Peptides against a protein of PDB entry 1IK9. Designs and how they scored, part 111

Target 1, 211 residues: chain A of PDB entry 1IK9
Amino acid sequence: MERKISRIHLVSEPSITHFLQVSWEKTLESGFVITLTDGHSAWTGTVSESEISQEADDMAMEKGKYVGELRKALLSGAGPADVYTFNFSKESCYFFFEKNLKDVSFRLGSFNLEKVENPAEVIRELICYCLDTIAENQAKNEHLQKENERLLRDWNDVQGRFEKCVSAKEALETDLYKRFILVLNEKKTKIRSLHNKLLNAAQEREKDIKQ
Target 2, 207 residues: chain A of PDB entry 1IK9 as posed
Amino acid sequence: MERKISRIHLVSEPSITHFLQVSWEKTLESGFVITLTDGHSAWTGTVSESEISQEADDMAMEKGKYVGELRKALLSADVYTFNFSKESAYFFFEKNLKDVSFRLGSFNLEKVENPAEVIRELIAYALDTIAENQAKNEHLQKENERLLRDWNDVQGRFEKAVSAKEALETDLYKRFILVLNEKKTKIRSLHNKLLNAAQEREKDIKQ
Target 3, 195 residues: chain B of PDB entry 1IK9 as posed
Amino acid sequence: MERKISRIHLVSEPSITHFLQVSWEKTLESGFVITLTDGHSAWTGTVSESEISQEADDMAMEKGKYVGELRKALLSVYTFNFSKESAYFFFEKNLKDVSFRLGSFNLEKVENPAEVIRELIAYALDTIAENQAKNEHLQKENERLLRDWNDVQGRFEKAVSAKEALETDLYKRFILVLNEKKTKIRSLHNKLLNA

## One batch from the design tools (peptide; made by RFdiffusion4, then SolubleMPNN)

Design b2_p16_8_s1 (from b2_p16_8, 10 letters changed)
Fold by OpenDDE base, seed 1:
Structure b2_p16_8_s1 (fold): chain B 211 residues (1-211), chain C 211 residues (1-211), chain A 16 residues (1-16)
Amino acid sequence: as target 1 above (211 residues)
Amino acid sequence: as target 1 above (211 residues)
Amino acid sequence: MKAFKHNEEFEKELLK
């Protein structure tokens, strides 16, 4: 089961932060449980897949788009842009929410909730879930941080080896060329010396023929 | 201000999860605010630095060790080893906690709490803090995940460049040696040819002198 | 550090 808890402000009680919990198995489309609390009272309702489909049809909206709007409204809370307004009557236990666009507001959905007999249990469970989520996220953060530090060390090690390899390649090339030039120069000197000896021998033979 | 919320079980109400909130400015040693809630009622007390010092003295414990035990008891909750037991009387509003070692239990601290008049506000604020902490930790997790993916790519890129550098060094060395051997062999052949010409010229001159 | 395999053959060919 997946769960999301969000802060919302009810139009009827704008000074009191409410908490909207939505719980579902796989997809929000397959139905969900909605729980509303003010930290003292709690209200819960179950929304079926058929109710979601009916609300989409009543809005003349494609179900996938409607579920997309439900996800934004119910799981994000009132984002900073007040795009979604939430209404709840404690008397009727009727919850509805509206999407506010520039000049147009429309009801996005409505649910009948039921007052929970033991709200303290629901509130405790909600707090427990928050604390579990914090602990899990902290453990994940610590793991990711350690992994980040490992990857950074490994990167530095490979980078240092790469720089040493580049320098070693350049040094090797330079050394090999220097050694090769030395040996070639020795061979060139020997060739020049042998050529001069041949020229001298030819000149001496020409003198011996000329008596 | 720093805050930690923990789950605890009171000896008097072992079936009901309680939440222990501790808030402090810099160090737990400088004093803290303790808040206890069962999701319906809330109790708060302020513990001063002087009270912490007095409790440490009464225990004949060094203050740093005592604060270390307070940190473990009050901020970790009941760890899985039930090393700390929590007691609270709703009648007297007296909160105390004990450290349980194998054959010895001792009171680690005690605080007078006061019942909060509007527990719903305290509970809402506690839930708000949990949700803020979740959001912050999620944002940090997403950042660390993206950073880890970046570092992994960067590592792979440098590793690939390093392997190419190693291969290029080995290829360069091999190519240079091959080229050098070819040029040396040409020079050696030229030296041998010149030497043979010198020997022939010397033999011809010896024939001309005998003639 | 992979030891520079001094190609002993190359050094021998250089000395020849």
Scores: peptide ipSAE 0.029, ipTM 0.845, DockQ to the pose 0.004
Fold by OpenDDE base, seed 5:
Structure b2_p16_8_s1 (fold): chain B 211 residues (1-211), chain C 211 residues (1-211), chain A 16 residues (1-16)
Amino acid sequence: as target 1 above (211 residues)
Amino acid sequence: as target 1 above (211 residues)
Amino acid sequence: MKAFKHNEEFEKELLK
């Protein structure tokens, strides 16, 4: 089961933060349970897949698009631009929400809720879920931080080894060339010496023939 | 201002999760505000630095050690081993907590609380703080995840470059030695050829003298 | 990676 809690403001009570909890299995399209609370009272309703399909049809909206709008409205609250407006009557237990476009607002959905007999239990469970989520997210943050520190150390190690490898390659080439030049120059000197000895021997032979 | 919310069980109400909120400035030693709620009612008390000092003295405990025990008790709840036991009387508004050692429990602290007139406001603010903390921790998790993915890419890039550098160094050494051997063998062949020419010239000169 | 410039002097000395 998945769950999301969002803070909302009701048009009728703009100074009082309300909390909208939505619970579902796998997808919001399969239906969901909605819970509204003001920290004293709570109201719950169940929305079936058939009701979601009917609301989409009544709106002449494709079901996937409609569920996409429901997800934005119910799981994100009003959003950063107050794109959604929430209305609730505590007397009729009727909840509805609208999408605000530039010059037009339209009703996106409506639900009949039931007043919870023991709101304190619902509120306690909501706070428990928040505390569990905080603990899980903190543990994940600590894990990711340790992994980041490990990856940074590993990167610095490989980077340092790479720089040493580049320098060692340059040094190797320079050293090999120096050694090769020394040996090559020795052989060239020996060739020059042998050529001079051949020239001298030829000159001596030409002197011996001339008597 | 720092804040921590913990779930606790009261000895008098073991089936009902309570929430203990502690708020302080910089250090718990400077004093704190404690709030207890069951999701319907709330109770608040203020503990001053002087009261903390007095409780430490009454316990014959060094203040820093006492504050360390307060921090464990009040900011962590019962803990994983039920090391702390919490007691509260809704009638007297008297809150006290004990540390459980193997064969001995001792009272660690006690506070007189006051019943909050509007518990719904306190509960709403507590839920708001939980939702803010969740949002902050989620944003931090997403940031750390993106940074981990970056560091992993950077590590893979440098690792691949390092492996190529190692292979290129070995290939360079092998290639330079092959080239050097070819040139060296050419010069050795020329030296051998010149030596043979010198030997032949010496033999021809010895024939000319005997003739 | 700085491309190893073949030491043109070494290649000239190898050809000599």
Scores: peptide ipSAE 0.032, ipTM 0.845, DockQ to the pose 0.004; fails the geometry check
Fold by OpenDDE base, seed 2:
Structure b2_p16_8_s1 (fold): chain B 211 residues (1-211), chain C 211 residues (1-211), chain A 16 residues (1-16)
Amino acid sequence: as target 1 above (211 residues)
Amino acid sequence: as target 1 above (211 residues)
Amino acid sequence: MKAFKHNEEFEKELLK
């Protein structure tokens, strides 16, 4: 089961932060349980897949688009732009929310809720879920932090090896050329010496023929 | 201000999850505000630095060690090993907790709390803090994930450059040696040819003298 | 591959 809790403000009680919980299996489209609380009272309702489909049809909205709007409204809360307005009557237990666009507001959905007999239990369970989520996120953050530190070390190691490889390549080329020039110069000197000996021998033979 | 919320179980109400909130500035040693709630009622108390020092002295415990135990008890909750036992009287508003060791349990601390007149406000604020903490941790998680992915790309890039550098070094060495051997062999062939010419010239001169 | 300055000197010595 998946769950999301968001803070909302009701039009009827704008000074009191409310909490909207939505619980669902796999996808919000398959239906969900909605819970509203003010930290003292709680109200719960169930929304079926058929009700979601009917609401989408009544709005003449494609179901996937409608569920996408439900997700934004109910899982994100009021969002940064007050795009959604939430209404609740404690007397009728009727909850509805509107999407506010530039020139038009329209009802996005409505739910009949029931007052929970033991709101303290629902509130405790909500707080427990928040604490569990905090713990899971902390553990994930600690893991990612350690992994980032590992990756940084591994990067530094490879970087250092790469720099050494570059330097070693340059040094190797320089050393090989130096050694090769030395050997070539020795061979060139021997060739020059042998040519001079041949020239001298030819000159001596020409002298011996001339007597 | 720093804050920690933990779940605890009271000896008097073991079936009802309670929440223990501690709020402090910079260090727990400087004093803190403690709040207990069951999701319906709330109780709050303030503990001063002087009270913490007095409790440490009364226990004949070094203050830093005592604060270390307070931190474990009050910020971690019951922990994985039920090392801490929490007691609260709703009638007296007296809260105390014990540390359970193998052979001895001892009172670690005690606080006089006061029943909060508007528990719903305290509970709402507690839930708000949980939701804020979840949002912060999620943002940190997303940041660390993106950084992890960046570091992995950077590592792969350097690794690929390193492997290319290694291969290029080996290829360079092989190419240089091949070129060097070719040139050396040419020079060796010239030296041998010149030596043979000198030998032939010497043999011809010896024939001319015998002749 | 940056041809190292030594390659030019080497090629000059090969031609000599």
Scores: peptide ipSAE 0.031, ipTM 0.845, DockQ to the pose 0.004
Fold by OpenDDE base, seed 3:
Structure b2_p16_8_s1 (fold): chain B 211 residues (1-211), chain C 211 residues (1-211), chain A 16 residues (1-16)
Amino acid sequence: as target 1 above (211 residues)
Amino acid sequence: as target 1 above (211 residues)
Amino acid sequence: MKAFKHNEEFEKELLK
């Protein structure tokens, strides 16, 4: 089960932050449980997949688009302040919310809630969920931080090996050429020596013919 | 200001999760505000640096050690279940906690709390703080995740360049040796040719002398 | 680091 808690302001009580909890299975489209609290009282209602489908039809809105609007209204918390307006009557337990466009407001949805007999249990459970979520997120943060530090070390290691490889390549090339020049010079010296011996032999033969 | 909220169980109400909020400036040693709630009622008290020092002295405990025990008791939440026991009288508003060792329990500290007139405000603020902490931790998680993905890409890039450098070094060595052998063989062929010319010249001179 | 095997064969071919 997935859960999201958001802060909302009710039109009737704009000075009192309310908390809207929504709980659902996999997708909001499959239905959800809605809970509203002011930190003293709580109200809960269940919204079925059938009701979501009916509201989409009543609005003449494609279901996926409607569910997308529900998600923005109910799960985003205080999104951009002026887009969604929330209304709740404590007397009728009727909750409704509106989408405010530039020139028109329209009702996006409405739910009958029931007053919870023991709101303290609901509030405690809500706080427990928040604390669990904080602990999970902290553990994830610590894990990601340790992994980032590992990845940075691994990057520095391979970078250092790469730089050594570049330098070793340049050194290898330089060494090979130096060795090659030495051997080439030896062979060139031997060629010169043999040419000089041939020239001397030719000069001696010319002297022997002249007698 | 730093804040920590933890779940505790009171000896008098072990079936009801209570929430202990502690708020402090930089260090717990400088004093703190303690708030207890059951999700319906709330109680608050202030503990001064002077009171912390006095409690450490009364316990004959070094102040740093005492503050270390306070931190474990008040900030860790449900640490290992059996180490710290919390007691609160709703009638006297007296809060005390004990450290349980194998063979002895001792009082670690005690505080006079005051019942909050409007517990709903305290509970709302507590939930708001939890939601803010969740949002901050989520943003940090997203940042760390993106950085992790960046570091992994950067590692893969330098690893690929390193592997190419290794291969290029091996290829360079092989190419230089091949080129060198070709030039050497040319010089060796020239040396052999010059030796053969010298041998022929010597044989011709021997014929001319016999002639 | 694979040891730079000085190709003894190459040095022998150089001396030949």
Scores: peptide ipSAE 0.029, ipTM 0.844, DockQ to the pose 0.004

Design b2_p16_8_s2 (from b2_p16_8, 12 letters changed)
Fold by OpenDDE base, seed 2:
Structure b2_p16_8_s2 (fold): chain B 211 residues (1-211), chain C 211 residues (1-211), chain A 16 residues (1-16)
Amino acid sequence: as target 1 above (211 residues)
Amino acid sequence: as target 1 above (211 residues)
Amino acid sequence: MKPFKHNKEFEEKLLK
């Protein structure tokens, strides 16, 4: 079972923060339970998949698009854009919400709620869910923090090894060239010595022929 | 202002989850406000720094150690170890809590609370705080997740560069040795050729003298 | 990192 709690303001009672809880199984399209509370009283209703389909049809809206609008209205609260207006009558227990567009407002949905006999239990359960969600999110935060610290250490280790590899490559090249120059110079010296010996031998032979 | 909400069970009402809110400024040692609720009624009390100091003295406990125990009792809830027992009388508005050790239980603290006239407002504010805390923790989770993904990419990039550096170092060594062998072999061939010319010149000179 | 095999064989072929 999935759940979302949001704060809303009712047109009839804009000074009193209300809480809208929506509970569903897997998808909102399959139906949901809606609970409204002011922190003293609570009201609950169940919306079926058939009612969602009927309201989509009545609006001439594709079901997936309609469910997308329901999700924005009921799970996000009013949001930062005041795009959704919520209305509730405590007398009739009728809840409805409107989407406000630039030039037109339209009713997105309406639900009959029932007053809960024991609102304190519903409120306690709602607070428990909030505290559980806080604890779960804190545990996830701590895990992600430790993982980030691990990844940062691992990155520093590889970076340090990479820098050492670069330096070692440059040092190797320099060392190899130094060794090569030494051996090459020895061979060049030997070649020069042998050439001089050949020149001397040729000069001696030319002297011996000239007597 | 800092705040913590925990769930507790009262000895008098173990079937009803209660919520204990503690609010303080910077440190718990400087005093705090305690709020108890059952989701219908609420009770509030203020504990001063002087009362905390007096209770530490009455217990013959060092103040920092006592505040450490208060923090565990009041901010952690019952915890997984049932180390703390909470008691409240709705008639006297007297709240007290005990620490249970293996062989001894002792009263850790006691507070006079006052029944809140408008508990719904306190409950709404408490739920608002929970929802704000959830939103803040979710935003932190999303940030840490993105940071984690960034660090993982950066690690993979450095690791790939490191592996390329290792391979390039090995390839460089191999290439330098190959080039050096070629040059060295040319010089060795030239040395051998010059030696053979010297030997031939010496043999010709020996023939010319015998002739 | 495998230690750079000092190609002793290469050094010996250089000295010969």
Scores: peptide ipSAE 0.024, ipTM 0.840, DockQ to the pose 0.004
Fold by OpenDDE base, seed 3:
Structure b2_p16_8_s2 (fold): chain B 211 residues (1-211), chain C 211 residues (1-211), chain A 16 residues (1-16)
Amino acid sequence: as target 1 above (211 residues)
Amino acid sequence: as target 1 above (211 residues)
Amino acid sequence: MKPFKHNKEFEEKLLK
């Protein structure tokens, strides 16, 4: 089961933060449970997949678009404060919400809620869920932080190995050229020596012919 | 101001999760505000730095060690369930907690609380704080996730460059050896040619002398 | 890093 808790302000009680809890299985489209609380009283209602489909049809809205608007209204918490308005009658237990556009407001959904007999249980469970979510998020943060530290160490290791490889490539090239120049110079010296021996032999033969 | 909310079970009401909120400035040692709630009623008390010092002295405990035990009892939430016990009288508004050791329990602290007139405000504010903490932790998680993805990309880039550098070093060595063998073979051929010319010149001179 | 075996054979082929 997925859950989202959001702060809302009711048109009738704009000074009192209310909490809207929505609970659903896999997708909001399959239906959901809605719970409203002011920290003293609580009200709960169940919305079926068929009711969601009927409201989309009554609005002449495509179901996926309608569910998208429900998700924005009911799950987003603080959207830009002025886009969705929430209304609730404690007497009738009727909850409805509207989308405000520049020149027109339209009702997006309405639910008959039931007053919870023991609101303290609902409030305690809501606080427990928040505390569990905090603990889970903290554990995730610690895990991600440790992973970041590992990734940074691994990056520094390979970066240092890369720099050493670049330097070793340049050093290898320089060393190979130096060694080859030495060997080539020895061969050039041998060639020069052999040429000089040929010139001397030719000069000696010219002397032997002249006698 | 720092804050921690924890779930506790009271000895008198072990079936009902209570919430213990502690709020302090910089350090718990400087004093704190404690709030207890069951989701219907709330009780608040203020503990001064002088009271913390007096309780440490009365226990003959070093202040830092005492504050360390207070932090474990009041801020840790679920320690191992059996180490700390919490007691509260709704009639006297007297809150006390004990540390349980194998063969002995001792009182670690006690506070006179005051019943909050409007517990719904305290509960709403507590839920608001939890929701804000969830939002902050989610934003931190998203940031750390994006940083992990960046670090992983940067690691993959430098790893790929390192592998290319290793291969390029091996290729460079092989290419340099091939090129130098060609040049050396040319010089060796020239040396052999000059030696053959010297041998031929010596043989011709020996013929001219016999002739 | 595989130790590049100094190809002693290459140095010997260079001297030869």
Scores: peptide ipSAE 0.025, ipTM 0.840, DockQ to the pose 0.004; fails the geometry check
Fold by OpenDDE base, seed 1:
Structure b2_p16_8_s2 (fold): chain B 211 residues (1-211), chain C 211 residues (1-211), chain A 16 residues (1-16)
Amino acid sequence: as target 1 above (211 residues)
Amino acid sequence: as target 1 above (211 residues)
Amino acid sequence: MKPFKHNKEFEEKLLK
């Protein structure tokens, strides 16, 4: 089961932060359980897939789009721009929320909740979930941090080996060319020496023919 | 201000998870505020640096060691081995905790708490802090994940360049040697040809002198 | 780093 807890402000109680918990299996489309609490009282409602479909139809909205709006409203709270307004009557236990656009507000959904007899248990469970989520996220952070440090070390090691390889390649090329030039110059000198000996021998033979 | 929330079980109410919040400035040694809640009622106490020092002295424990034990008890809850036992009387508002070793238990500290008039506000604030901590940890996780992916790409890029550099170095060495051998063999052939011409010229001159 | 196999054979072929 997946869960999301968000803080919301009710239109009727704008000074009191409420907490909206939504829990679902696999997808919000399959239905969900909503829990609302003010830290003293709690209210819970179950929303079925059929109710979600009916609300989408009543809105003349495509179901996937409607579920997308539900996800934004119920899993993120009001959002950064107060795009979603939440209303709850403690007397009727009627919860509804509206999407606010510049010139138009419309009801996005409505649910009947039931007051929980033992709100302290719901609140404790909610806090437990938050603490478990914190612990899990902290463990993940520590793991990712250690992996980052490992990857950075591994990168530095390969980078240092690469730079050494580049330098060693350039040094090798330079050394090989120097050695080659030395050997080539020796052979060129020997060729010049032999050529001069041939010229001298030809000149001496021309002198021997001329007596 | 730093804060830690832990779940604890009271000896008097072992079936009900309680939440122990500790808040402090810079170090726990400077004093702290403890808040205990069962999700319905809340109790708060302020512990001064002087009280911490007095409790350490009464225990005949070095202050740094005592603060170390306080940190373990109050910031981690019972711990994985129930090393710390928590006691609270709702009637007297007296909170105390014990360290349990194999054959010895001893009181580690005791504090008088006061019942909060509006526990819902304390509970809401506690939940808000949990949600803020979750959001911060999630943002940190996403950042660290993106950095891990970047570092892994950077590592792969350098590794690939390094392997190419190694291969290019080996190919360069082989190519240079092949080219050098070709040029060297040309010069060796020219030397042999010139040497043979010198030998022939010497033989012809010996014939001309014998004639 | 694999040691540069100084191809002793190449040095000998160059000197010769």
Scores: peptide ipSAE 0.026, ipTM 0.842, DockQ to the pose 0.004
Fold by OpenDDE base, seed 5:
Structure b2_p16_8_s2 (fold): chain B 211 residues (1-211), chain C 211 residues (1-211), chain A 16 residues (1-16)
Amino acid sequence: as target 1 above (211 residues)
Amino acid sequence: as target 1 above (211 residues)
Amino acid sequence: MKPFKHNKEFEEKLLK
């Protein structure tokens, strides 16, 4: 089961933060359980896939688009943009929410909730879920931090080896050329010496013929 | 202000999860506010630095060691090891906790709490703090994940460049040796040719003298 | 760094 808890402000009680819990199996489209609390009382409702389909049809909205708007409204809370407005009557247990566009607001959905007999149990379980989520997120953050520190060490190691490889390549080229120039100069000197010996031998032979 | 919320089980109500909130400025040693809730009622107490010092003295424990035990008991909850036992009387508002060692348990501390008149406000604020902490931890998680992915890309890039540099160094050495062998073989061939010309010239001169 | 094994044979072929 997946779960999301959000804070919302009700139009009827704007000074009191309410908490909206939504729980579902696999996808929100297949139905969900909604729970509202003010930290003293709680109200719960079950929404089926058939009810979601009916609300989409009543709105003349494609089901996937409607579920996309439900997800934004119910799983994000009011968000920073006041795009969604939440209404609840504690007397009728009727919950509804609106999407606010620049020049028009429209009702996105409505649900009948039932007052929970033991709200303290719902509130305790909600706090437990928050604490579990904090612990899981902290463990994941500690793991990612250790992985980032490992990757940074590994990057520094291979970067240092790469720089040494570049320098070693340049040094190898320079050393090989220096060695080659030395050997080539020796062979050039030997060739020059042998040419001079041939010239001298030819000059001596020309002297021996002239007698 | 720093804050920690933990779940605890009271010896008197072991089937009901309670929540222990501790809030402090800079260090727990300088004093703290403790709040207990069962999701319906709440109780709060203030503990001063002087009270912490007095409890440490009454226990004949060094203050820093005592504060270290307070931190483990009050900020971690029961933990997985049942090392701490929590007791609370709703009638007397007396809270105390014990440390359980293998053959001995001892009282670590005790506090007088006061029943909160508006527990719903305390519970709402506690849930708000949990949701804020979840959001902060999620944002940190997303940041660390992006950094992890960046560092992994950067590592793969430099690793690939390093492998290319190693291969290029080996290829450079092989190519330079091949080029050097070719040029040296040309010079060796020229030296051999010049030596043969010198030998022939000497043999011709010896024939001219015998003639 | 693998040692210059190829350098010794090359130096011997250069001297020869």
Scores: peptide ipSAE 0.023, ipTM 0.841, DockQ to the pose 0.004

